# Peptides against a protein of PDB entry 6RO1, part 66

Target 1, 216 residues: chain A of PDB entry 6RO1
Amino acid sequence: LGKEIEEYIHKPKYCLPFLQPGRLVKVKNEGDDFGWGVVVNFSKKSNVKPNSGELDPLYVVEVLLRCSKESLKNSATEAAKPAKPDEKGEMQVVPVLVHLLSAISSVRLYIPKDLRPVDNRQSVLKSIQEVQKRFPDGIPLLDPIDDMGIQDQGLKKVIQKVEAFEHRMYSHPLHNDPNLETVYTLCEKKAQIAIDIKSAKRELKKARTVLQMDEL

## One batch from the design tools (peptide; aimed at target 1 P17 Q20 R108 Y110)

Design b2_p30_6_s2 (made by RFdiffusion4, then SolubleMPNN; from b2_p30_6 with A1D E2K E3K E9K K11R I15L E16L)
Fold by OpenDDE base, seed 2:
Order: sequence, then structure tokens, then C-alpha cells
Structure b2_p30_6_s2 (fold): chain B 216 residues (1-216), chain A 30 residues (1-30)
Amino acid sequence: as target 1 above (216 residues)
Amino acid sequence: DKKEEEEIKERYEELLEEEEEEEEEEEEEE
């Protein structure tokens, strides 16, 4: 459910107007959850698909993220890695593909004009931590309909399912059941598998279309 | 500050219009 909403909100046609400097965004790359970061800048990169010659524009957002100190030592060759929960980490500006945004907040922070000094980057981490303290139930999200203006009927059906699920969850006598975490973890795993299957089917369809174009 | 936010907003609106035009062209070719 939350991941089905993610499949809409991370589309450039919906999220670009909200990727202003200082916007809080959540970044996840495969198994790497960076948590909440702050948008610094945005750029369109022309990408020529090597097989079709089609211009597929890559949208890249520079996000200030809490990275592991180990990933910083290898920064010339290795992708940034998220800081461990107990690690202090260091805030770094990381180029992120827009489809890796798992959430967009209604909150915008003031960011320093110069992010080259470590102290300026670490001041933004303090600001994120202050926002997290103000919102113990989680950083507020943009509403995909009311704030983002998404008219997609598929999204409306997903939201209705989320609301119905949340209502069932809060009304269910098992709301305080210690097995709820296990059920959530299983539902999240099932939702992930369903998304991964849908993504893999899209990639397989794209790969098949490319193969069919090479055979024509 | 406000002027810089407006310039950033205009740039995102331009990038959005370009993507909508590209999606409409792809839908007309199918």
C-alpha cells in the first residue's frame, strides 16, 4: 500500500514541482535506507538509451543524506552508503535518481547557502533531528491528492485501500497484538515482492520490446 | 529568497511541461 503510493509520487510528472531546495525527502536505494534527507538541487540529464537511440531523460536530485564515514573514504569509486543506526555518520550531498525517493514531506528546511563546510552540512542534520522530535509519529508527508494534485484514478483506489486498511488496523482488537509487527513485516515483504514482480515484468516487457525491434 | 524560489518553481514547471509533451507524443505513437 505505502509502496503503491510511492510508485506514483516518485514519477517526475508528479514530484518535480515539490523538489525545491530544503524539501525533506526520504531516499531508499534497494536495501540501503538513507532515511530523511534534504533536497539541495535538481537537474535533468539527457540519457541516450544505447539500444533504441531514444532520449530517456534522467532526473537527478542532489540530496543531503547521512552517509557512513566508510563510504566517504571510497567516495571516488563507491556509491554512498547510509550511516548505521548507532553511527554518527556524515551529511553528504548525494546525486539520487528521482525514482529512489520513497517519500516527500510537506516540511521545507532552511539550508545554508554554502554546503562545502562540514559544519554547515551537520547543521542540517540537527534541523532534521529537531523536525523528527516535533513529529514523534513521523515527519508529515505531502498529500498526493490535496498537495501534489495527482488525479490518477489508480492512486485514488490505492489511497482508499490504505484508508480502509488503517481503519481496520485501528479498529481491530489485535491493534495491540505483539504479532502485529510480524504481520506488518510479512505484509511489507509481500508488498515488496509484488512491486519487484511488477518492476521485473516491466523490465522484461521493455527488454522484449527492444528484442522485437532488433528482429524487425 | 522569494525571487529565487519563483525562478526555481518556473524551472520545475518547464521541466514538467517537457515531460508531459514527451508522454503525449509517446501515447500518440501507440
Scores: peptide ipSAE 0.016, ipTM 0.356, DockQ to the pose 0.027
OpenDDE base, seeds 1, 3, 4, 5: peptide ipSAE 0.005, 0.000, 0.005, 0.000; ipTM 0.266, 0.214, 0.274, 0.247; seed 4 fails the geometry check

Design b2_p30_6_s3 (made by RFdiffusion4, then SolubleMPNN; from b2_p30_6 with A1E I15L E20K)
Fold by OpenDDE base, seed 3:
Structure b2_p30_6_s3 (fold): chain B 216 residues (1-216), chain A 30 residues (1-30)
Amino acid sequence: as target 1 above (216 residues)
Amino acid sequence: EEEEEEEIEEKYEELEEEEKEEEEEEEEEE
């Protein structure tokens, strides 16, 4: 559900119109969560798919991200890493592939024209922190239907499931239970076990189908 | 309240059945 919505939002056909300078975006690269950054610009790179010879356009967005100072010392050869929770970090312009955008905000900031001075980059971090203080429940997201104009029926079905789930979650008598967090962690474990059982059954079905094809 | 909860639970079950039928149709086309 929430991850499936993310898969629509990060598609270039939907998100590129909203990647203007100053747009707040979340960046996640594998295990590295940079949190909220600010779009500086984007560029289209021509990539040739090695197997088809087709030009698959890669989109790279330059994002101001809070990076670890240790990663920046090696920045000539190493990818930037997110600042540790207790680290002040440093704001750096990082080239990010568009599919690494985990969220896009409705909020757009004014950014300095010259981001070469460290002080100008750090001023943007202060602006992000001020926005975060204004929105204690989280920085507001672009609506995928109303703001982004996504007409995909699969996304509409996912949103309807999210709304139905949220309603059931808020109406549930356990919503006011002081043990709610414990019940949630048990429900998440149960759901994960159900997914793992479904996956294991699919693998067993595939393995049986392969064995039947080898016996034919 | 209880009738609205039943309608939402029925709608959730219908959406799970449709997703299961779509997964079964995709498995029959492979």
Scores: peptide ipSAE 0.019, ipTM 0.298, DockQ to the pose 0.013
OpenDDE base, seeds 1, 2, 4, 5: peptide ipSAE 0.000, 0.017, 0.000, 0.019; ipTM 0.320, 0.295, 0.327, 0.297; seed 4 fails the geometry check

Design b2_p30_6_s4 (made by RFdiffusion4, then SolubleMPNN; from b2_p30_6, 9 letters changed)
Fold by OpenDDE base, seed 2:
Structure b2_p30_6_s4 (fold): chain B 216 residues (1-216), chain A 30 residues (1-30)
Amino acid sequence: as target 1 above (216 residues)
Amino acid sequence: DEEEEKEIEKRFKELEEEEEKEREEEEEEE
């Protein structure tokens, strides 16, 4: 459910109008969760699909993310890695593919005009932390229907499923169970595994389709 | 309200049955 919503919101046709400088976004790349960052800008890169000659535009958003200091030393050769929980990290502008945005907030921050100074980048981290303190239940998301204007019936069905699940979750006697956090962590892990299986099946199907095209 | 809880539980069950049917249809297409 939550990831099915993510599959809609990260589509360029829906999210690009909201990728304004200062927008809070959550970035996840495979196993790397960067958490909340701030949009600096976005760019359209022309990509030519090698097999069709079709222009498949890649959308890259520059996001100010909390990165590990190790990532900064090797920034020319290594992908940025998220800061460890106990690490201070450093805020860096990271080019992110738009499909790696897992969430988009209704919150938009003021960002410094010059992000070259470390102090200006770290000031944005303080602002993110202040927003997180104001929203203990989580940073508010853009509503996919009301805020983003997504008219997709599939998304409406997914939202109805989420709302029904959330209501059942809050009404469930387990909501008062001290083991609830453990049950949630297990349910989240199970949900993550189910999604990883669906993703792997989709990749396998794509790879099989490519192999069948090479055999023709 | 107890009626609202029953309506939501009914709606949840209908959605679970729809998801089960969609999974069965996806498994029949594989």
Scores: peptide ipSAE 0.018, ipTM 0.330, DockQ to the pose 0.013
OpenDDE base, seeds 1, 3, 4, 5: peptide ipSAE 0.014, 0.000, 0.000, 0.006; ipTM 0.328, 0.229, 0.250, 0.272; seed 4 fails the geometry check

Design b2_p30_7 (made by RFdiffusion4)
Pose (drawn by RFdiffusion4):
Structure b2_p30_7 (pose): chain A 194 residues (1-46, 58-67, 79-216), chain P 30 residues (1-30)
Amino acid sequence: LGKEIEEYIHKPKYCLPFLQPGRLVKVKNEGDDFGWGVVVNFSKKSLYVVEVLLRCAAKPAKPDEKGEMQVVPVLVHLLSAISSVRLYIPKDLRPVDNRQSVLKSIQEVQKRFPDGIPLLDPIDDMGIQDQGLKKVIQKVEAFEHRMYSHPLHNDPNLETVYTLCEKKAQIAIDIKSAKRELKKARTVLQMDEL
Amino acid sequence: EEEEEEEEEQEEEEEELEEEEEELKEELEE
C-alpha cells in the first residue's frame, strides 16, 4: 500500500506544483533511502529532475553517522513522500556550514512534530481525484490499526523475530516459484492432443 | 519592531509562493 500511494504522488501532474524551494521531501530508490531532504528547484531532464539536499552517485548516511548534507539531482519518480512544511534555506548553499545549518533546521522541525513530519493530503491538497487512491488510503488506516493492535508491535524483540520471519518467508517464496516451474517442466505437453 | 517587519516579509514570501503553485497547476491543466 505504501508503495502504491507513492506512485500517485510520483505523477508529475500532481506533485510538481508543490515542489517549491525549501519543501521537505523523502526519497527512496531501489531500497536504500536518504531520509528527508529539502528541494531547491526543478527542471526537465533528458522525466523531471529536482535538486534536493540529502543526508549521505553517493549513498545515504548510515545510522551511526552524524551525516553531511549534500545537494544532488534526483528523478521525480523517486520521491516517496512530500510534506506540508517548507523550511527556509540560505540563498548561497555553496558553503558547508550552511548545509549543516539546514540539517540542524530540519532537526528542529522534526522536534516541533514528534508525531511525524506532516504530509500533504493527496486529495484535499494535491488534487488526486482518482477513485483507486480512495480505497488505498482506507486500507492503510485499517492496516495501521491492525499493526498497533498486534501484541508484537510493542515487543522490543519484534525486530529480532521480524527478521527471522522475513527470512523464513523468502525461503517459502522460492519453494512456491520453484514448484511452479517444476509442475510446468514435469508436465507432458501433448497429452490433450492425444 | 524589527521582528514584526521580518514576520511581515515572511508572510509576503509565503503568499507569492502560493500564487506560483496556483499558476503551475493552471499550466499543467492546459

Design b2_p30_7_s1 (made by RFdiffusion4, then SolubleMPNN; from b2_p30_7, 9 letters changed)
Fold by OpenDDE base, seed 4:
Structure b2_p30_7_s1 (fold): chain B 216 residues (1-216), chain A 30 residues (1-30)
Amino acid sequence: as target 1 above (216 residues)
Amino acid sequence: EEEEEEEEEEEEEEEREEEEIEKLRKKIEE
């Protein structure tokens, strides 16, 4: 469900109108989670697919992201890496492919006109941290339907499933139970045991199939 | 629901294949 929503919102046809300077966006590249950054600008690059000759335009957004200091030393040859949890890091303008945007916020920040000085970039990090303090439940997202105007029926069905699940979750008698965390931990353990049983049955079946092939 | 239905269909396929394997074992023991 949540990941299926991401597959819609990161499409250029939907998100490009919202990629204005100062927009908060979340960036994730495979295993690299940069967290929340700020849009500086975006550009369209002409790309030609080598096998079809078709024009496949690449959209690149420049995002001010918290990067590791190690990534800054090798900036000529290596991709920027996110700051480690215990690392302060440094804010850098990173070119990001638009499909790597995992979330888009309703919040826009004022950014300095000149981002060349380190102090100006670090001031934006302070502004992000101030927004995070104002929203303890998380930075508010753009609504895919109401804010972004996405008319896709697949997305509408996903949103309806999410809303129905949330309604059921918040209306459930256990939602206000002081033992809720203990009940959830027991349910997760039960689910993991069920997965382990299914995996063990599959391995037993494979082993039996191999033995039968050796007996034929 | 759809993921649970796909999991139930995979379990029913696994049970059908176990029943076919058991039928083959009985046929080899005869």
Scores: peptide ipSAE 0.006, ipTM 0.312, DockQ to the pose 0.007
OpenDDE base, seeds 1, 2, 3, 5: peptide ipSAE 0.005, 0.005, 0.005, 0.006; ipTM 0.332, 0.329, 0.319, 0.322; seeds 2, 3, 5 fail the geometry check

Design b2_p30_7_s2 (made by RFdiffusion4, then SolubleMPNN; from b2_p30_7, 13 letters changed)
Fold by OpenDDE base, seed 5:
Structure b2_p30_7_s2 (fold): chain B 216 residues (1-216), chain A 30 residues (1-30)
Amino acid sequence: as target 1 above (216 residues)
Amino acid sequence: DELEELLEKLEEEEEKLKKEEEELRKKIEE
C-alpha cells in the first residue's frame, strides 16, 4: 500500500510543483536508501527514446544527500552511495531521477546559496537532524490529495485502505505490545539487510563489468 | 588479482547478508 502511494507521488506530473529548493525528500535508489535529503534544484532533460524517437523527458532533481566518503573518492566512475549508519558520511549534491523519490515532505529548509564548501553542505545535515528531532514520529509528508492535488481515484482508494489499515494497526491492542516493537525492529533490520544485499550485488556487478571491460 | 579478491569478498558478504536476512525472515514469521 505505501509503495502504491509512492508510485503516484513520484510521477513528475504530481511531484514537480513541489520540488522547490529546500524541500525535504526521501531518496531510494534500488538498494541504496539515502534517507532524507534536501532538494537543491530540478531540471528537465530531453531524452529521446532510442527505439521510438519519442521524446521522453527525464526529470532530474539535484538532492543534497548524505553519502559515504568511500563513494566520493570514486565519484568520477561510481554513483554516490548512502553513508553507512555508523559512518559520518558527507553531504553531496547528487543528481537523482524523480522516480527515485520515495517521499516528499511538507517541510522546506533554508539552504545555503553556495553548497561548494563542505561546511555549508554539512550545515544542511544538521538542519535535517533538527527537523527529525522535532518530528519523532517521522518527518511530515505532503498529503497526496490535499497538498499535491492528486485526483486519481485509484490513489484515493489506496489512501482509504492505508488509513483504515493504520487505524486498525494503531487501535490494535498489540500496538503497545513490546512484541510489535520487536517485529518492527526485525522488519527494519531485514529492510537494511535487503538494502545491503542489493548494494553488494550492484558493487559485484560493477566490479564484474569493470573486469570484463579490462579483459576486452 | 586485486579485483578478483574484491569480487570474492563481495560475494562472501552478499552470502552472509542473505543468510542473515533469511534468519530475520524466519524470526518475523514466527
Scores: peptide ipSAE 0.018, ipTM 0.399, DockQ to the pose 0.011
OpenDDE base, seeds 1, 2, 3, 4: peptide ipSAE 0.017, 0.005, 0.016, 0.016; ipTM 0.378, 0.254, 0.400, 0.410

Design b2_p30_7_s3 (made by RFdiffusion4, then SolubleMPNN; from b2_p30_7, 8 letters changed)
Fold by OpenDDE base, seed 1:
Structure b2_p30_7_s3 (fold): chain B 216 residues (1-216), chain A 30 residues (1-30)
Amino acid sequence: as target 1 above (216 residues)
Amino acid sequence: EEEEELEKKLEEEEEEEEEEEEELRKEIEE
């Protein structure tokens, strides 16, 4: 469900109006989670589809992200990498494809006009950390329907399912159970056993198929 | 011929198992 919402919000037709300077956004690129960054600006680039020759516009957002110092040394040839959890890192303006935005916040920060000085960039990290302290349960998201005005019926159904699931989860008798951790560990163990049974059945089937191939 | 038919059955069964794993994953994420 959460991933299906991401597939809507990162579409340029929906998110571009909200990519103003100072907007908090979350950036993920494959296995690289940069976490929360701040929009600096965005640009439209012309791209040509390799198979059709059709013009497919690429949207690039410049996002101030916490990057590893190691990735910055190779910045001419290598993509920026997120800072390690225990690393201080450095805030850098990184060009990001708009589809790599995993979340968009309702929060907008004031950003310095000149982001060339390291101190100005690092001041924005302090501001992000102050926002995170104000919202211990997470930085508030833009509502895809009420804030972003997405009228897609598919998204409305996904949101309704999420709300119904959350309501069921919070209304569940186990939600306030002091043994909740033990129940979760038992459920995880049950899920793992189910995965292991499925894996063992697959291996048995593969072994049986190999035996059948050896008899042919 | 029989080997190609067996490979096709293996591929179909791997696709069905992936679909069932994706459905089970969707049910766990729901």
Scores: peptide ipSAE 0.011, ipTM 0.370, DockQ to the pose 0.010
OpenDDE base, seeds 2, 3, 4, 5: peptide ipSAE 0.011, 0.006, 0.005, 0.010; ipTM 0.367, 0.353, 0.347, 0.356; seeds 2, 3, 4, 5 fail the geometry check

Design b2_p30_7_s4 (made by RFdiffusion4, then SolubleMPNN; from b2_p30_7 with E7K Q10R L17I E21I K25R E30K)
Fold by OpenDDE base, seed 4:
Structure b2_p30_7_s4 (fold): chain B 216 residues (1-216), chain A 30 residues (1-30)
Amino acid sequence: as target 1 above (216 residues)
Amino acid sequence: EEEEEEKEEREEEEEEIEEEIEELREELEK
């Protein structure tokens, strides 16, 4: 369900109007969860599909993300890596493909005009952390229907299923607003669990691969 | 002995990862 909602939200058709400077967005790249970052700008790159000659426009959003300091040293050759939980990290402007946006917040932050100074970038991290402190249940998400205006019946069915699932899970009276935030939080949890299952399976496969190498 | 201990440690790590996968599956089914 959450991945299905994400598949709508990250579509350029729907998300581009909301990719304004200062918009909070979550970025996930394969196994790399950067968490919440801030949109700096976006650009449209014309890509020609090699097989069809069709112009498939790639949308790249520059997102200020908390990156590992180790990954920044190799930034010429290696993709930025997310900061480890215990690492301070450094906020870096990272070019991100729009489909790697796992969430889009209703929240917009003020960003410094000059993000070249480290202190200006780190000030944005403080602002993200302040927003996270204000929203202990999670940073508010854009409603795909109400905020993003997505009219897709598939999405509506997904949302209804998630709401029905949430209504079963959150039969506690505190969620009187079926705020799509809860739907998204469960969707994010489910997506995270699916990532964690995939990571654990990769670790299991690595452990088994080491065992198989010792049997050779 | 060292190869047997390293095998047991890897079997324990596999069991821990399998348990983590099962816990995550149970959380996914809730």
Scores: peptide ipSAE 0.023, ipTM 0.573, DockQ to the pose 0.010
OpenDDE base, seeds 1, 2, 3, 5: peptide ipSAE 0.018, 0.017, 0.019, 0.020; ipTM 0.515, 0.490, 0.527, 0.521

Design b2_p30_8 (made by RFdiffusion4)
Pose (drawn by RFdiffusion4):
Structure b2_p30_8 (pose): chain A 194 residues (1-46, 58-67, 79-216), chain P 30 residues (1-30)
Amino acid sequence: LGKEIEEYIHKPKYCLPFLQPGRLVKVKNEGDDFGWGVVVNFSKKSLYVVEVLLRCAAKPAKPDEKGEMQVVPVLVHLLSAISSVRLYIPKDLRPVDNRQSVLKSIQEVQKRFPDGIPLLDPIDDMGIQDQGLKKVIQKVEAFEHRMYSHPLHNDPNLETVYTLCEKKAQIAIDIKSAKRELKKARTVLQMDEL
Amino acid sequence: EEEEEEFEEIQEQVEEEAEEFEEEQEEEEE
């Protein structure tokens, strides 16, 4: 569901109008993410590209690392979430100190909102009047309710058990696909004709 | 051509909103 919502938000017809300088954006590509970042401007490419400060052809910052902000151009279809907040940015972002200042400014925004950095309502704000997105948002609130209600959500060992579950779940996916092709390969093809 | 025009209008609107936002920030600093 989460990814499905991102696809609606990826549509440039809907998200481009809200890519003002200083807008907070979360970006993820093929798995790894850079946390949150701030946009500077956007333009066409070659698809659309926006230059965003992120924590880090570079890779994202690790959890233990304090991080160093760097501006990088990214494709618009790599934005996972867009916030209602637009934090002020310095005019000349060339200096390193200013880049660190922005990192500290967002650290303060995250504090002003411990419930999470507010996101734009894709309907009330972004204008996605599509009916499919309605049923998606409904399933999200319902499944989030199911998640926090699960006895394991609070358990500190949840991440330890969740990984063993993820591994055992992938092995099972292989068995399924492997059996699928085997049922096909083992099949005699011309028996119906006969 | 229509899509290029819409894109240019979006850019103009974003520039205007950026200018207004910078003016508000300057007034707050004062």

Design b2_p30_8_s1 (made by RFdiffusion4, then SolubleMPNN; from b2_p30_8, 17 letters changed)
Fold by OpenDDE base, seed 5:
Structure b2_p30_8_s1 (fold): chain B 216 residues (1-216), chain A 30 residues (1-30)
Amino acid sequence: as target 1 above (216 residues)
Amino acid sequence: MEEEKKLEEIKKKIEEEEKERRKEEEERKK
């Protein structure tokens, strides 16, 4: 069920509007789980050989990920590896194919304008860890229907099945806790975490205009 | 061509919103 939802959310037509700077995303690559990282930017991959049978353009997202220091020494020749659980690691900007995004959060961080200094990248790790401490049941996910505006009936059926078995997946902790305004204000003051559900709704109005243009 | 235009429009919207968000952040820090 979770994998079936992932097959929808990682499609560029749905996720690209939500890959803003500071967006939290979960990254998995070939058995390596990087956990939660932060979006920096995205681009279209130019070198899709027309012979790969995939008609859809590939997209690359640059994500700040916690990497092993050992993998950084070999980063000129080898793919970045996730930091070990007991390792501090180092935050690096890693190019990730969009289909390797296993989850997209409703949380959007403020990130430093210059990510070249190590201290600026490591400050983002502190912000991710603070978000994780605030959400002990897990970092909140974007709702594919309510936040991403996906109208696909197949996805709606999958979500209905998931909600029947897992009541918590898209229960925005934002709907049930009256202290949410205090969590918002605490997030704004200490970590500059904008959980802008209002901007997601305004962007939904703009994204619905893009999806309606593909059905004409 | 049409898909590239859609991508450029998405990127432009993200850039404009990020500029506004940073201005609001700078105003809140004063």
Scores: peptide ipSAE 0.550, ipTM 0.921, DockQ to the pose 0.512
OpenDDE base, seeds 1, 2, 3, 4: peptide ipSAE 0.518, 0.553, 0.529, 0.536; ipTM 0.908, 0.920, 0.911, 0.914; seed 2 fails the geometry check

Design b2_p30_8_s2 (made by RFdiffusion4, then SolubleMPNN; from b2_p30_8, 16 letters changed)
Fold by OpenDDE base, seed 3:
Structure b2_p30_8_s2 (fold): chain B 216 residues (1-216), chain A 30 residues (1-30)
Amino acid sequence: as target 1 above (216 residues)
Amino acid sequence: SEEEKKLEEILKKIKEEEEKREKEEEERLE
């Protein structure tokens, strides 16, 4: 269910208004989880491949992320890698495709005007860590409906299913019952919900593709 | 596309709001 909300939030039409400098965002690229970083700037990059009919503009957000020192040595040719859990790492401004944003926080930080000095970049990491200490249950997220104003009925249905699932989990008196069967049944229900939603998303994508073909 | 134009307008508004906040912070530090 969290991944399904992510599929809405990372769409440029919804998230771009909230990608102001200082905005806390979470970045994931395939298997690489950078965790929380801070938006520095964004730019529109037209991937005008002249011959590919994919005229969809790519949006790139510059995000200050904690990167491994090893990845910085090869920065000219290799993509930045997240710092290892035991590594201090270094905060670097990384160009990130907007669809790689996995979460957007309600929190905005003040950032130094000049991020060229390492100390200025590392000061932002300290600020992120202070925010994390203030929010032990996790950094607060923008509400996709109330804060981001997303009116998509598909998202509303996903959220309603999440809330109903959470309510059923917490209201079920068996929540304290160590019965393995209850955990398995909840896992199976969660898996089935994930399958159903993946199916619904495929149908929605097909419907949108048909609408785009009718506008040609 | 109309969606691209709306997105560009949103991007422009964000930049304008950022410039305003930077000015307000500069005025607080003086």
Scores: peptide ipSAE 0.045, ipTM 0.477, DockQ to the pose 0.396
OpenDDE base, seeds 1, 2, 4, 5: peptide ipSAE 0.019, 0.021, 0.011, 0.054; ipTM 0.348, 0.336, 0.282, 0.520; seed 5 fails the geometry check

Design b2_p30_8_s3 (made by RFdiffusion4, then SolubleMPNN; from b2_p30_8, 17 letters changed)
Fold by OpenDDE base, seed 1:
Structure b2_p30_8_s3 (fold): chain B 216 residues (1-216), chain A 30 residues (1-30)
Amino acid sequence: as target 1 above (216 residues)
Amino acid sequence: SKEEEELEKIKEKIKKEEEERRKEYEELLK
């Protein structure tokens, strides 16, 4: 039943409006489960081979995912692999085909403006872990009907079957909270702002240093 | 406070960036 819902929500016509920066998404690629990551941006894949009879344009979403350090060393030749359960891993921005999204959360996070520093990427992992601590029963999902506005009768029947067996998978107590977009408390917002200010000051200092080097 | 003013400027910048991305999204759907 969860897989049947996934077959609807990963379609670009349904999910693209919800792939805003900071959106929590779950990524699976074949046997690789990356777990929860954070959307950075999305793009239309330009290099669709014209002979792929896929009438629908392929979309790529850049997702910040927890990757194995081994896969990062081999990143020139191999696709990123998920971190092992006991591994610390490293957060990396990974291009993901939209159909590999297995779940979309109602939660959005603030992300650092500069994701080039490892510390900024790892700060997002801490934010994901804080969300997971707040939701011990699992990160809240977007409701495909109420939040995503999917009117497909097939999906509605699948959801009705799921709701008959599982206590309201989509009954988020947060649905009416206009702050659902940001689990960030005022303190977390301030902390993120402090990180962004520090990043912006570093970029400004680098830009000034480059300008000084061009003037020398 | 200066921190509130910086917060407001960042919120405005985020809002503007989200609006730009919404426009990019609408263009990608055409």
Scores: peptide ipSAE 0.044, ipTM 0.346, DockQ to the pose 0.020
OpenDDE base, seeds 2, 3, 4, 5: peptide ipSAE 0.031, 0.038, 0.028, 0.036; ipTM 0.353, 0.366, 0.422, 0.393

Design b2_p30_8_s4 (made by RFdiffusion4, then SolubleMPNN; from b2_p30_8, 13 letters changed)
Fold by OpenDDE base, seed 1:
Structure b2_p30_8_s4 (fold): chain B 216 residues (1-216), chain A 30 residues (1-30)
Amino acid sequence: as target 1 above (216 residues)
Amino acid sequence: EEEEKKLEEIQEELKKKAEEFEEEYKKLLE
């Protein structure tokens, strides 16, 4: 269902009005997850369908993304790669096909006018990180219905299914039962008792070993 | 002992429900 929602959101007819400079977007290309980046600009490119000769416009968004330094050393022909989790990486402006946008945030950042200096690009990463700190449960998404105005009945049905599932999850007796907190507290207490028993058994074994050594 | 047995039963039920939830959540995310 999340993937189905994504298939609507990344369609140019829906997302283009929201691809303003400074918009936070998430980029995923096959196995490469770049995480959150910032829109710099977008452009329309003409493409010709190989079989029909029909013009199929391609939409390319330039997104400031955290890239691996290794990928930057390789020729301009190689696709940028996301920074490794342990790597600082470098923020680079990467041309991305619009359908590779996996999420669009309600948040827009101020971006420097000149992104040529590395320091200006890295300042945007700091801004993204500050937003992430403010939203520990995740960066806020544009609502496809309320914010993006998507009227597709298929999407509405998908969202209704998600909402119904969430409602069932949150209405589940285990979630709302104040006794769940009691049960969790009791489970934690039981787990702690089990740890204490294991500790006591280890101490008893040590004491027995010491007594056996004293008897030898 | 009876309270301990009840706690074990509740833990097993909670574990089963958590697993079912994770499976349903995975299916929803797909």
Scores: peptide ipSAE 0.015, ipTM 0.361, DockQ to the pose 0.011
OpenDDE base, seeds 2, 3, 4, 5: peptide ipSAE 0.012, 0.027, 0.009, 0.012; ipTM 0.333, 0.423, 0.341, 0.347; seed 3 fails the geometry check

